Peptides against a protein of PDB entry 5D63. Designs and how they scored, part 28

Target 1, 292 residues: chain A of PDB entry 5D63
Amino acid sequence: SLRRGIYHIENAGVPSAIDLKDGSSSDGTPIVGWQFTPDTINWHQLWLAEPIPNVADTFTLCNLFSGTYMDLYNGSSEAGTAVNGWQGTAFTTNPHQLWTIKKSSDGTSYKIQNYGSKTFVDLVNGDSSDGAKIAGWTGTWDEGNPHQKWYFNRMSVSSAEAQAAIARNPHIHGTYRGYILDGEYLVLPNATFTQIWKDSGLPGSKWREQIYDCDDFAIAMKAAVGKWGADSWKANGFAIFCGVMLGVNKAGDAAHAYNFTLTKDHADIVFFEPQNGGYLNDIGYDSYMAFY

## One batch from the design tools (peptide; aimed at target 1 W207 V248 A255)

Design b2_p16_1_s3 (made by RFdiffusion4, then SolubleMPNN; from b2_p16_1 with N1P P2A I13L)
Fold by OpenDDE base, seed 4:
Structure b2_p16_1_s3 (fold): chain B 292 residues (1-292), chain A 16 residues (1-16)
Amino acid sequence: as target 1 above (292 residues)
Amino acid sequence: PALATGAAVAALLAAA
């Protein structure tokens, strides 16, 4: 089954993603097909899927940018019914905003069925143009029609997945204690993570003994990422992944505070040095504490 | 090696 998380949702037939037009929070904003760039944020094209308790394979889809929800206009079962952004809540009972999401017959893509109307989210005519209509359309679960098949590319990790990635890393001290701060984390591309670092002013910050040293840099980076998250997204129920670690070297005669993020495949962590913006697989320390 | 005591770790961080 589809897990709770943030997804980039791409058509199985053409290189088009489900896009909330202009990221607008206005009720009735069209959801459309739009081009995307791999390994980028794709601002208007991220959707938080929240599973509905006790309703099998059924979710709300919150646009990360606008904080509005995927909504089948009037819940109509008519083919060609508009799919729009609309105000809502994660655990709504409104069938206009409830989507049953299950694997298609190909076992890789998903189909998105409106819970009420039983119609499917359809990229009309498989149109790959920017602004192409996305609508509710008649269909079945077993059909091979690529207009109604979608890849759900997971852009986030749960706290448990992050914890597991940390646990796999060889640079963790035997005394390690991890402290999880949130439940779900958007994992940023390194380019975005670096840009936040640049914009924070940290590249120009002067190291000063104790008063602004490694821990200050690491905490400032986490704060910058947190602020960026708050300023960038209107949806709730997720955080931006940016960890802080304290580590000790193998000799036990030096310690350091640093950041870390997840690799693209979310399987591993990579260390980030906030004093120089470098990414390292080995920062020269074994972590005895982290919070993220 | 064993992790330093809290005070010792703090001293190490203070130097880093």
Scores: peptide ipSAE 0.136, ipTM 0.755, DockQ to the pose 0.124
OpenDDE base, seeds 1, 2, 3, 5: peptide ipSAE 0.131, 0.123, 0.135, 0.130; ipTM 0.751, 0.743, 0.751, 0.747

Design b2_p16_1_s4 (made by RFdiffusion4, then SolubleMPNN; from b2_p16_1, 7 letters changed)
Fold by OpenDDE base, seed 4:
Parts: C-alpha cells; structure tokens; sequence
Structure b2_p16_1_s4 (fold): chain B 292 residues (1-292), chain A 16 residues (1-16)
C-alpha cells in the first residue's frame, strides 16, 4: 500500500514526471508530462498523497506548490479526458479528485485510477516532450502499457521514519530525548538546504558569547527553513525537515547546538553546522536532545 | 555533566 507522503511521480516508460503546468493554482490548469532534474526540488512536480479513510488504496493528490488537487475533468470516463489541477480538499468525496493507486503488474510501478471513472492516468502516446498531455484513459490493472505506469519517488519521510534514522546513528547519547513537531517532512536536497542557509543571512552572522552562539545559529536555521517552507508551498499537512540537536562530546567537557537533515535515501541523518554551512557525518558530539 | 538535570550541560552550552 502506498504510504501517505510527498511523491515525485515519474513515468515508467520515459523520463517524464507529472507536472502541474507553471505551478498555477487556477482551476483547470493542465497537468502535463515534463522533464525533471534528479536531486532537485522539481517545484511543480511534487504531490502530497493523502489516503482516504475507509477507501482502500485511494488518495487525493495535492500539488505541493499550487495547493490544488489532481482532478479528472468532469469525472469523464472518456479516453483522453484532461487531468487538471483544481481546488479541493484532502478528504474530499468528489470522485473527480479521488485516485486509487496500486502496484502495477510489474510490482515496482504504480497505476493511478480515477475512483469514479475507473480510467487511468495516462501519458498520452508516451510523449516525452515537455507539456505532453496527461489524460484519463481506459485500461486495466494488469496491462503492461508504460503510458499508465508510474514510479512514485518518495520525497518525504514520516516522523517515525525520521525517528528511526536518528536511532540508528552512532552519535546519539544514551540520555537522548527527541521531540517530534510534525507528522510528515519534505526532505530537501543539500543544495536547497544550503541555499536556505545562505539566504537566511547566517553565513554573515557573527558568533558572540551567549548572546548569539551555537543555539542561536541552530534555531535560526530551523526558523529559516520553516519560513522558506511557508513561503514556497501552498499545500498544507507537511513540514520541511530541519532538526535541531543539542550534544555533548565524549569527554563531557564541551557541548554544542547544531542542525541535522536526512541523507538522500532517507535512511540516515547528516549533521549540519549552521555556523559554517558544513555537512558532517560526525560533528564531534553525541546528541542528548533533538526537536524536528 | 549532569545530563539528568541538564544544568552542567547548560553551562557548557553557554560557553559554546
């Protein structure tokens, strides 16, 4: 079963992703195939999948950037029916915006079926060009047609997954206490994380004893990420991953406050030093407290 | 440092 989360949705046949054209919030904005760049945000191509209670394998798909939802135009079952962005809510009963998402016959890709029409999201003609039509199209769950097969690349982690990543890290103190602030987190590429750091002004901030020291840097980074999230995305129901840790060194004669994020595969954490923008696997401290 | 109370660690943070 597909987990709640943010996904980059890529066609199984060609290097094209499901893209909300121009990231527009206007009703009827075309959803199209578009090229993407690995290890980047791909702004208009992120979708929050929200599972519908008591409806098996069925979701709404909210475009992260626009805050609008994937919508089958008029819920029509006709092949070639446009799929667009449209205003909606996460737990709508509108079948135009309800999508049953299950594994295809290949066991790796998914098919996306409109709940009402029973047609499938189709990259028309497998067109790899930017702006290629995505439409509802007739099909079956067992067909091998790559036009209707999609890889769901998970771009977020649950709080539980983040907790697990922390727990397996060797630089956690035995007294560690973690405090989870949100339920689902978009995990940023390091390049984006660094850019937020740069834009925050922290690179030019001066360390000052107590008045602006390690904890201020770490909290300022988290605040900057939070603000960036709020300013960048119109969808709700997720946060941007950026943790704060307090740590003590092995000797017990030094302590530090720092940030952390997740690695690309979401399996591990990497430490981030907000005073210099460095990423480290070992920051020299064992964390006794984190919040994220 | 007394990690149970955090007081000693807080002193370390104050100088870090």
Amino acid sequence: as target 1 above (292 residues)
Amino acid sequence: PDLATGEEVAKLLASA
Scores: peptide ipSAE 0.236, ipTM 0.830, DockQ to the pose 0.121
OpenDDE base, seeds 1, 2, 3, 5: peptide ipSAE 0.169, 0.197, 0.150, 0.213; ipTM 0.819, 0.796, 0.810, 0.809

Design b2_p16_2 (made by RFdiffusion4)
Pose (drawn by RFdiffusion4):
Structure b2_p16_2 (pose): chain A 292 residues (1-292), chain P 16 residues (1-16)
Amino acid sequence: as target 1 above (292 residues)
Amino acid sequence: PPADTTAAVLEAAKTN
């Protein structure tokens, strides 16, 4: 089963993503194929998949930017029916916004079926051009047609996954305690994490004993990332990944506060120095506390 | 970057 999370959904035949046109919140805004840039935030192309209770392999798909839902127009089973963004809720009983998502016959990509119509999300004619129509279409679960096959590229981690990445890190103090604050996190590319640091004003902040020292920088960065999340996205039910750690050196005589993020593959953590914007695999301290 | 050498902070690290 596809896990709850945030996905960039890529057609298996051509490198087009599912894109809510112009990120518009208007009801009926077309969902289309569109090109994308890896290792960036693709602002109109991120989808929060919320599992439906007791309805196997079925989800709502909420565009992260607009807060609107993937909706099969009037639930029609006619091939070519429009797939648009529409107002809705995470656990709706409206079948126009319910999607059964299971692996295709290639075992890697998925097919997306409307719960009401039993038709599939289809990149019409496999068109790779920006703005190509995506529609509901007749189809089967097992066929190889790439027009109806989609890679769900996971862009978020659960708290359990973040905890696992931290636990595998070699720079964790024996007294380490972690404090988990949310359940599902959008993992940022370093380019975006850095842009938030720049936009927070921290690059211009001066170190001052106690009144603006390492703990102040680290907390400020976490707060800046939290503000960015709420100000940038309309969908609810997730958080942005940015941790704070306190650590101690090998000699046991100096402590430091700093931030951390995750690697692209989501398996490991990487430390971030808020005083200078640097990313480090070893910051010179072993973490004895973290909150994220 | 300057590090924190406060005795209370270092004790908290030992006993956390």

Design b2_p16_2_s1 (made by RFdiffusion4, then SolubleMPNN; from b2_p16_2, 9 letters changed)
Fold by OpenDDE base, seed 2:
Structure b2_p16_2_s1 (fold): chain B 292 residues (1-292), chain A 16 residues (1-16)
Amino acid sequence: as target 1 above (292 residues)
Amino acid sequence: MPDITDPAVLQATRTA
């Protein structure tokens, strides 16, 4: 079954993603097919899937940027019914905004069925053009029509997944204690992570003994990422991944504070030095504490 | 610069 998380939802037939037009929060904003760029943030194309308790395989889909929800217009079962963004809540009972999401017959893609109408989210005519209509359309779970098949590419990690990634790293001290601050984390591309770092002012910050040293840099980076998240997205219920670590060197006579993020496959962490913006496999310290 | 968040790049770095 599909896990709670943030997804980029891509058509199985053509290189088109489910896009909330202009990222607008207005009720009735069209949801359309739109091109995307791999390994980028794809601002209007990220969806938080929230599972509905006690309703099997059923979710709301909140657009991360607008904070509005995928909505089948009037809940109509008529083929060609518009799918739009609309105000809502994560655990709504409005069947216009409830989507049953299960694997298609190919075992890789998903189909997205409106809970009420039983019609499916359809990229009309498989149109790959920007702004192509996405609509409710008749269908079945087992048919192979790629217009109604979608890849759910996970853009976030749960706290448990983050824990697992940290645990896999060879630069974790035996005394390590981790502190989880949130439940779900959007994982940023390096380009975005670095840009946040640049915009934070840290590249021009001067290291000063104790008064502004490694811990200040590391915490400032995390704060900058947090602020970026708050300023960038209207949806709630997730954080932006940026960890802080305290580490000790092999000799045990020096400590350092630094940041870390996740690899693209979310399986591993890499270290980030906020004093110079560098990404490192080995920062020269073993972490005895992290919070993220 | 190589992107170390690419799993393949990371692995190459670890095995170098």
Scores: peptide ipSAE 0.357, ipTM 0.869, DockQ to the pose 0.028
OpenDDE base, seeds 1, 3, 4, 5: peptide ipSAE 0.356, 0.353, 0.357, 0.354; ipTM 0.870, 0.868, 0.870, 0.868

Design b2_p16_2_s2 (made by RFdiffusion4, then SolubleMPNN; from b2_p16_2, 9 letters changed)
Fold by OpenDDE base, seed 5:
Structure b2_p16_2_s2 (fold): chain B 292 residues (1-292), chain A 16 residues (1-16)
Amino acid sequence: as target 1 above (292 residues)
Amino acid sequence: MPDITDPEVLEATRTA
């Protein structure tokens, strides 16, 4: 089954993603096909899939940017019915906003079926142009039509996955204690993470003994990411991944505070030095404490 | 001797 998480949803036939037009929160905003750039944030194209308890394989899809939900207009079963953003809640009973998401016949892509109408999210005519219509359309689960097949590229990690990534990193002290602050984390591309760092003012901040040293830098970075998340996204129920670590060197005669994020494949962590904006696989310290 | 993992010791050794 599809896991709770944030997804970039890409058509199986053409290089087009499910996009909420202009990221608008207005009811009735068209959901359209739009080009995307790998390894970027793709602002209007991120969807939080929230599983509905006791309803197999059924989700709401909240646009991360707008905070609105994928909505089949009037729940109509007519082919060509508009799929729009609309106000809603994660655990709504409105069948216009309930989507059964299961693997397609190819075993890799998914199909997105409206719970009520039983029609499928369809990139009309497989149009790869920006703004191409996405609509409800008749179909079956076993049909191979790529207009109705979607790759779900997971852009987030659960706290458990983050914990696992940390655990397998070689730069963890034997006394390590990790503290999980949230349940699901959007993992940012490094370029976005760096931009937040730049915008925080940290590049111009001066290290000062005790009064503004490594822990201040690391906490300031985490705070900047948190604020960026709050200011950038209208959806709730997730956080932006940015960890703080305290570490000790191998000799045991020096300690440091630093940040970390996850690698692109979400399997590992990479250390981030907020004092210079560098990414490192080895920061020279073994972490004895983290919170994220 | 204090444990190297004691917070006070680690803070005192934090130079970066």
Scores: peptide ipSAE 0.036, ipTM 0.676, DockQ to the pose 0.100
OpenDDE base, seeds 1, 2, 3, 4: peptide ipSAE 0.031, 0.033, 0.036, 0.028; ipTM 0.738, 0.668, 0.696, 0.704

Design b2_p16_2_s3 (made by RFdiffusion4, then SolubleMPNN; from b2_p16_2, 8 letters changed)
Fold by OpenDDE base, seed 5:
Parts: structure tokens; C-alpha cells; sequence
Structure b2_p16_2_s3 (fold): chain B 292 residues (1-292), chain A 16 residues (1-16)
């Protein structure tokens, strides 16, 4: 079954993603097919899938940017019915905004069925152009029509997944204690992470003994990411991944504070030095404490 | 030698 998380939803037939037009929060904003760039944030194309308790394989889909929800216009079962962004809540009972999401017959892509109408989210005519219509359309779960098949690329991790990634890393001290601050984390591309770092002013910050040293840099980076998240996204129920670690060197005569994020595949962590913006697989310290 | 796991010792060495 599809896990709670943030997804980039890509058509199985053409290089088009489910896009909320202009990221607008207005009711009735068209959801359309739009091109995307791999390994980028794809601002208007991220969707938080929230599973509905006690309703198998059924979710709301909240656009991360707008905070509005995928909505089948008037809940109509007519083929060609518009799919739009509309105000809503994560655990709504409105069938216009409830989507049953299960694997398609190919076992890799998903189909998105409106809970009420039983029609499927369809990239009309498989149109790969920017702004192509996405609509509810008749279909079945076993059909092979790529217009109704979607890859759900997970862009977030649960706290448990993050914890597991940390646990696999060889640069963890035997005394390590980790503290989880949130439940679900959007994992940023390094380019975005770096841009936040640049915009924070940290590149121009002066290291000063004790008063503004490694821990200040690391905490400032985390604060910058947190603020970026709050300023960038209207949806709730997730955080932006940015960890802080305290580490000790192998000799046991030096300690450091630094950041970390997850690798592209979410399987590992990569260390980030907020004093110079570098990404490292080995920062020269073993972490005895982290919070993220 | 002080225990490196002692937070006070670690903090004192956190000067990178």
C-alpha cells in the first residue's frame, strides 16, 4: 500500500507531472500536466498523501505549495470532469477529495481513483504539453492505458526511515543518541539545501571562538531551513529535513557540530559543513548526538 | 584522563 508521504507524481506514458497551475490556492485552480526537472524541488508538483483511517488505500492529496487539495469537480463521474485544487482538510469526508490509490496492472505505477465517482485521474490524450488537461475519466484498475498510470516518486522520509539511514552510517559514535523532532520530512535536493545556506548569510558569517563557532553555524543552518519551509509551503503535517549532529573525532580530543541531510535515494546520510557549505561522506567526526 | 563521553569535555573541545 502507498505510504503517507510527499510524492512527485509522474505520468507513466509521457514526461509530465501532476502540477497545480501556478501553485494557486484559489478554489478551482486547474491541475494540469507539466514538465519537470529531475532532482529539483518542482514547487507546484509535490503532493502530501494522507491516508484515511479505516478506508483502504484511500488518501487526500494536498498540494504542498498551495495547501489545497486535489478535487474532482462536483464529484462528477462524467469523463472529462476537471480535476482542480480546492480548499479542504486532510481527513475530509468529501468524496470529491478522496482518492483510492493502488498499483496498476504493471506493478510499478499507480492509478488514482476518485472514491465517489470511481473514475480515474487521466492525463487527457496523453498530452505532454505544459498545461495539458488532467481530468476524471472512466477506466478500470486492470487497464493498461498510460494516461491513467502514474509513478509516485517519494520525496519525503518518515522519521523511522531517517533513523534507519543514520544507523547505517559508519560515522556514528557508540554513545550515539538521536532525537526525532518530526514525523515526515521533505528531503531537499542539495542545490536547494545549498541555496538556503547561501540565503541564510552563513557564507559571510565569521567564525568566532565560542561566541559564534561550529554549534552556532549548525543551529543557524537548521533554523534557516525551518524558516524556509514555513515561508515556502502552505501545507502542514511535514517538516524539512535538516539535521544537527554533535561529533567527536577518532582521537577523542576534538568535537564538532555540523549538519546532515539525506542522500538522493534516501538510504544514507551526507554531512554538511555549514561553515563552508561542503557536502562530505566523512566529516572527520563520529556523531554522539543528533536531532532532526 | 577525562572521559571523552563527558559532555563537559566534549563541549570544551568543540572549537572547530
Amino acid sequence: as target 1 above (292 residues)
Amino acid sequence: MPDITDPAVLEATRTA
Scores: peptide ipSAE 0.054, ipTM 0.727, DockQ to the pose 0.105
OpenDDE base, seeds 1, 2, 3, 4: peptide ipSAE 0.048, 0.048, 0.044, 0.026; ipTM 0.718, 0.724, 0.732, 0.690; seed 2 fails the geometry check

Design b2_p16_2_s4 (made by RFdiffusion4, then SolubleMPNN; from b2_p16_2, 9 letters changed)
Fold by OpenDDE base, seed 3:
Structure b2_p16_2_s4 (fold): chain B 292 residues (1-292), chain A 16 residues (1-16)
Amino acid sequence: as target 1 above (292 residues)
Amino acid sequence: MPDITDPEVLQATKTA
């Protein structure tokens, strides 16, 4: 079954993603097909899937940017019914905003069925152009029509997945204690992470003994990422991944504070030095404490 | 959780 998380939702037939037009929070804003750039944020094309308790395979889909929800207009079962952004809540009972999401017959892509109407989210005519219509359309779960098949590219990790990635890293001290602050984390591309670092003023900050040293740099970076998240997204229920670590060197005679994020495949962590903006697989320290 | 503001271990041994 599909896990709670943030997804980039891509058509199985053409290189088009489910896009909330202009990222607008207005009720009735069209959801359309739009081109995307791999390994980038794709601002208007991220959706938080929240599973509905006690309703199998059923979710709300919140647009990360607008904070509005995928909505089948009037819950109509007519083919061609508009799919729009609309105000809502994560655990709504409104069937216009409830979506049953299960694997298609190909075992890789998903189909998105409206809970009430039983129609499917359809990229009309498989149109790959920007602004192409997405609508509710008649269909079946076993049908092979690529207009109704979607890849769910996961852009976030759970706290458990992050914990697992840390645990398998070779630069973790035997005394390690990790402290989890949130439940789900959007994982940023390194380019975005670096831009936040640049905008924070840290590149111009000077190391000073005790008064502004490694812990200050590392915490300032985490604060900058937190603020960026709050300023960038209207949806709630997730955080932006940016960890802080305390580590000790192999000799046991030096310690350091630094940041870390996840690799592109979310399977590993990579260390980030906030004093110079570098990404390292080995920062020269073994972590005995982290919070993220 | 430990004091994350200049913790004892880090304060005693940090070099950067």
Scores: peptide ipSAE 0.034, ipTM 0.701, DockQ to the pose 0.110
OpenDDE base, seeds 1, 2, 4, 5: peptide ipSAE 0.031, 0.029, 0.027, 0.033; ipTM 0.713, 0.669, 0.703, 0.673; seed 1 fails the geometry check

Design b2_p16_3 (made by RFdiffusion4)
Pose (drawn by RFdiffusion4):
Structure b2_p16_3 (pose): chain A 292 residues (1-292), chain P 16 residues (1-16)
Amino acid sequence: as target 1 above (292 residues)
Amino acid sequence: SVHSTTEASWLTAAAS
């Protein structure tokens, strides 16, 4: 089963993502194929998949930017029916916004079926051009047609996954305690994490004993990332990944506060120095506390 | 320059 999370959904035949045109919140805004840039935030192409209770392999798909849902127009089973963004809720009973998502016959990509119509999300004619029509279409679960096959590229981690990445890190103090704050996190590319640090004003902040020292920098960065999340996205039910750690050096005589993020493959953590914007695999301190 | 702390309260907290 596809796990709850945030996904960049890529056609298996051509490198086009499912894109809510112009990120528009208007009802009926077309969902189309569009090119994308890896290791960036693709602002119109991120989808929060919310599992439906007791309805196997079925989800709502909420565009992260607009807050609107993937909707098969009037639930029609006619091939070519429009797939658009539409207002809705995470746990709706409206079958126009319910999607059964299971692995295709290639075992890697998925097919997306409308719960009501039993038709599939289809990149019409496999068109790779920007703005190509995506429609509901007749199809089968097992066929190889790439027009109806989609890679769900996971862009978020559960809290359990973030905890696992931290636990595998070699720079964790024996007294370490972690404090988990949310359940699902959008993992940022370093390019975006850095842009938030720049936009927070922290690059210009001066170190001052106690009144603006390492704990102040780290907490400020976390707060800046939290503000960015709420100000940038309309969808609810997720948080942005940015941790704060306190650590102690090997000699046991100096402590430091700093931030952390995750690697691209989501398996490991990487430390971030808020005083200077640097990313480090070893910051010189072993973490005895973290909150994220 | 990057700075840290040697305050006794921090070090006690790390030792705990």

Design b2_p16_3_s1 (made by RFdiffusion4, then SolubleMPNN; from b2_p16_3, 9 letters changed)
Fold by OpenDDE base, seed 4:
Structure b2_p16_3_s1 (fold): chain B 292 residues (1-292), chain A 16 residues (1-16)
Amino acid sequence: as target 1 above (292 residues)
Amino acid sequence: PVYSSTDPALLAAAAA
C-alpha cells in the first residue's frame, strides 16, 4: 500500500511526470505530462498523497507548489475527461478529488483510479511531449497499458524513517536524545540544500566567540530552510528536512553544533557544516542531541 | 575555518 508522503509521479512508458501546468493555483489548471530532471526539485511535479481514513488505498493528491488538488473534471467517466488542479482539502468527500492508488499488474508501478468515476489517470496516447494531456480514461486494474501506469518516487520521509536513519549512523553518542518536530519531511537534493545555505548569507557570516558561533550557524541554517519551505510551497502538512545536532568529539574535550540531512536514498544521514557548506560522512563529533 | 564551541555546558550535557 502507498504510504502518506510526497511523490514525484512518473509515467511507466515514457520519461514524463505528472505536472501541474505553471504551478498555477487557479481552478481548472491543466495537469499535463512534462519532462523532468532526476535529482532536482521538479517544482510543479510534487504531490502530497494523503490517505483517506477508512477508505482503502484512497488518497487526495495535493500539488506541493500550488496547494491545489488533483481533480477529475465534473467527476465524469467519459474517456478524455480533463484532470486539473482545483481547490480542495486533504480529507474531502468530493469524489472528483479522491484517487484509489494501487499497484499495477507489473508489481512496480501504480494505477490511479478516480474513486467516483472508476476511470484511470491516463497519459493520453503516451505522448512524451511537454504539455501532453492527462485525462481520465477507461481501464482495468489488470491492464498493462503503460499510459495508465505510474511510478511513485517518494521524495519525503516520515519522522520515523528519519529517526531510523539517525539510529543506524555510527556517529551517535550513547547519551543521544532526539526530538522530532514534524511528521513528514521533503528531502532536498544537496544542490538545493546548498543553494538555501548560500542564499541565507551564512557563507559570509563571521564567526564570533559565543555571540555567533557554531550553534548560531546551525540554527540559522535550519531557520533558513524553514523559511525557504514556507516561501516556496503552498501545500501544508509537511516540513523540509534539516536537522540540528549537538555533538562531542572522541576525546571528550570539544563540542560542536552542526546540521544534517538525509542521503538520496533516505537510508542514511549526512552531516552538513554550516560554517563552510561542506557535506561529511564523519564530522568528527558524536551527537548527543538532535532536533529535526 | 570551522570552530567548535568552548562552552563547558555542552560537554557537561553530553556526560549527563
Scores: peptide ipSAE 0.252, ipTM 0.835, DockQ to the pose 0.893
OpenDDE base, seeds 1, 2, 3, 5: peptide ipSAE 0.039, 0.089, 0.038, 0.035; ipTM 0.678, 0.711, 0.686, 0.689; seeds 1, 2 fail the geometry check

Design b2_p16_3_s2 (made by RFdiffusion4, then SolubleMPNN; from b2_p16_3, 8 letters changed)
Fold by OpenDDE base, seed 1:
Structure b2_p16_3_s2 (fold): chain B 292 residues (1-292), chain A 16 residues (1-16)
Amino acid sequence: as target 1 above (292 residues)
Amino acid sequence: PVHSSTDPALLAAAAA
């Protein structure tokens, strides 16, 4: 079953992603096929999938940027019915905004079926051009038509997955205690993470003993990422991943505060030194506390 | 111990 999370949804047939046109929050904004750049944010193309309790394999899809939801116009079962962004809520009962998402017959891609109409999200004619129509279309779960098959590239982690990644890291102290602040985290590419760091002013911040040292830098980075998240996205129910750690050196006579994020595959953590913007596999300290 | 950073001079050198 598809997990709750943020996804970049890519057509199985052509290099096109499900895009909310212009990221607009207006009701009726077209959802279209659009090109994307791998390993970038792809701002209008991220969707938070929220599973509906007690309805198997069924989700709402909230556009991360606009905060609006994928909506089948009038819930019509007619082939060619527009799929648009529309205001909604994560746990709506409106079948226009409920999507059953399950593996296709190929076992890799997914199909996205409207709960009410039983039609499928279709990249019409497999058109790879920017702005290509996405519509509800008749189909079956076992049909091989790539117009209705989508790869769900997961861009987020659950708190449990983050915990697991931390637990696998060799630089965790035996006394480690982690504190989870949120449930789901968008994981940023390092380039974006670094850009937030740059824009925060931290590269120009002066280290001063105790008054503005490692903990201040680490907290400032966390705050900068939080603000970036709030300023960038209209959807709720997720956070931007940026951890803070407190660590002790091997000798036990020095302590440091630093950041961490997740690797691209989300399986491991990488340490981030907010004083110089460096990514490190070993920061020279073992963490006894983290919050993220 | 109190939390302190690595030598700022070393950090600056590594970043340069």
Scores: peptide ipSAE 0.254, ipTM 0.783, DockQ to the pose 0.155
OpenDDE base, seeds 2, 3, 4, 5: peptide ipSAE 0.253, 0.248, 0.236, 0.248; ipTM 0.783, 0.784, 0.764, 0.791

Design b2_p16_3_s3 (made by RFdiffusion4, then SolubleMPNN; from b2_p16_3, 6 letters changed)
Fold by OpenDDE base, seed 4:
Structure b2_p16_3_s3 (fold): chain B 292 residues (1-292), chain A 16 residues (1-16)
Amino acid sequence: as target 1 above (292 residues)
Amino acid sequence: EVHSSTDPSLLAAAAS
């Protein structure tokens, strides 16, 4: 079953993703097919899937950028019914905004069925052009039509997944204690992470003994990412991944504070040195404390 | 240049 999380939803037939046009929060904003760039944020194309308790395989889909929800216009079962962004809530009972999401017959892609109408999210005519219509359309779960098949590329991790990634890293001290601050984390591409770092002013910040040393750099980076998240996205219920660690060197005579993020495949962590913007697999310290 | 902390409290925490 599909896990709660943030997804980039890509058509199985053509290189198009489900896009909220212009990221607009206005009710009735068209959801369309649009090209995307791998390993980038794809701002208008991220969707938070929130599972509905006690309703199997059923979710709301909140656009991360606009904070609005995928909505089948008037809940109509007519083929060609518009799918739009519309105001809503994560646990709505409005069947216009409830989507049953299950694996297609190919075992890799998903189909997205409106809970009420039982029609499926369809990239009309498989049109790969930017702005192509996405609509509710008749279909069946077993049908192989790629117009109604979607890959759900997970762009976030749960706190448990992050914890697991940390746990398997070789640079963790025996006394390690981790503190989880949130439940679900959007994982940024390094390029975006670096840009936040640059925009924070940290590249020009001067190290000063005690008053602005390693912990200040690390916390400033964490704060910058947090603010970036708040300023960038209207949806709630997730955070932006950026961790802080305290570590001790092998000799046990020096300690350091630094950041970390997750690798592209979300399986591992990579250390980030906020004093120089470097990404390292080994920062020279073993972490005895982290919060993220 | 990257600088680490020499604050003894950090080292003490690591030893706990």
Scores: peptide ipSAE 0.161, ipTM 0.841, DockQ to the pose 0.896
OpenDDE base, seeds 1, 2, 3, 5: peptide ipSAE 0.055, 0.039, 0.043, 0.045; ipTM 0.672, 0.671, 0.671, 0.671

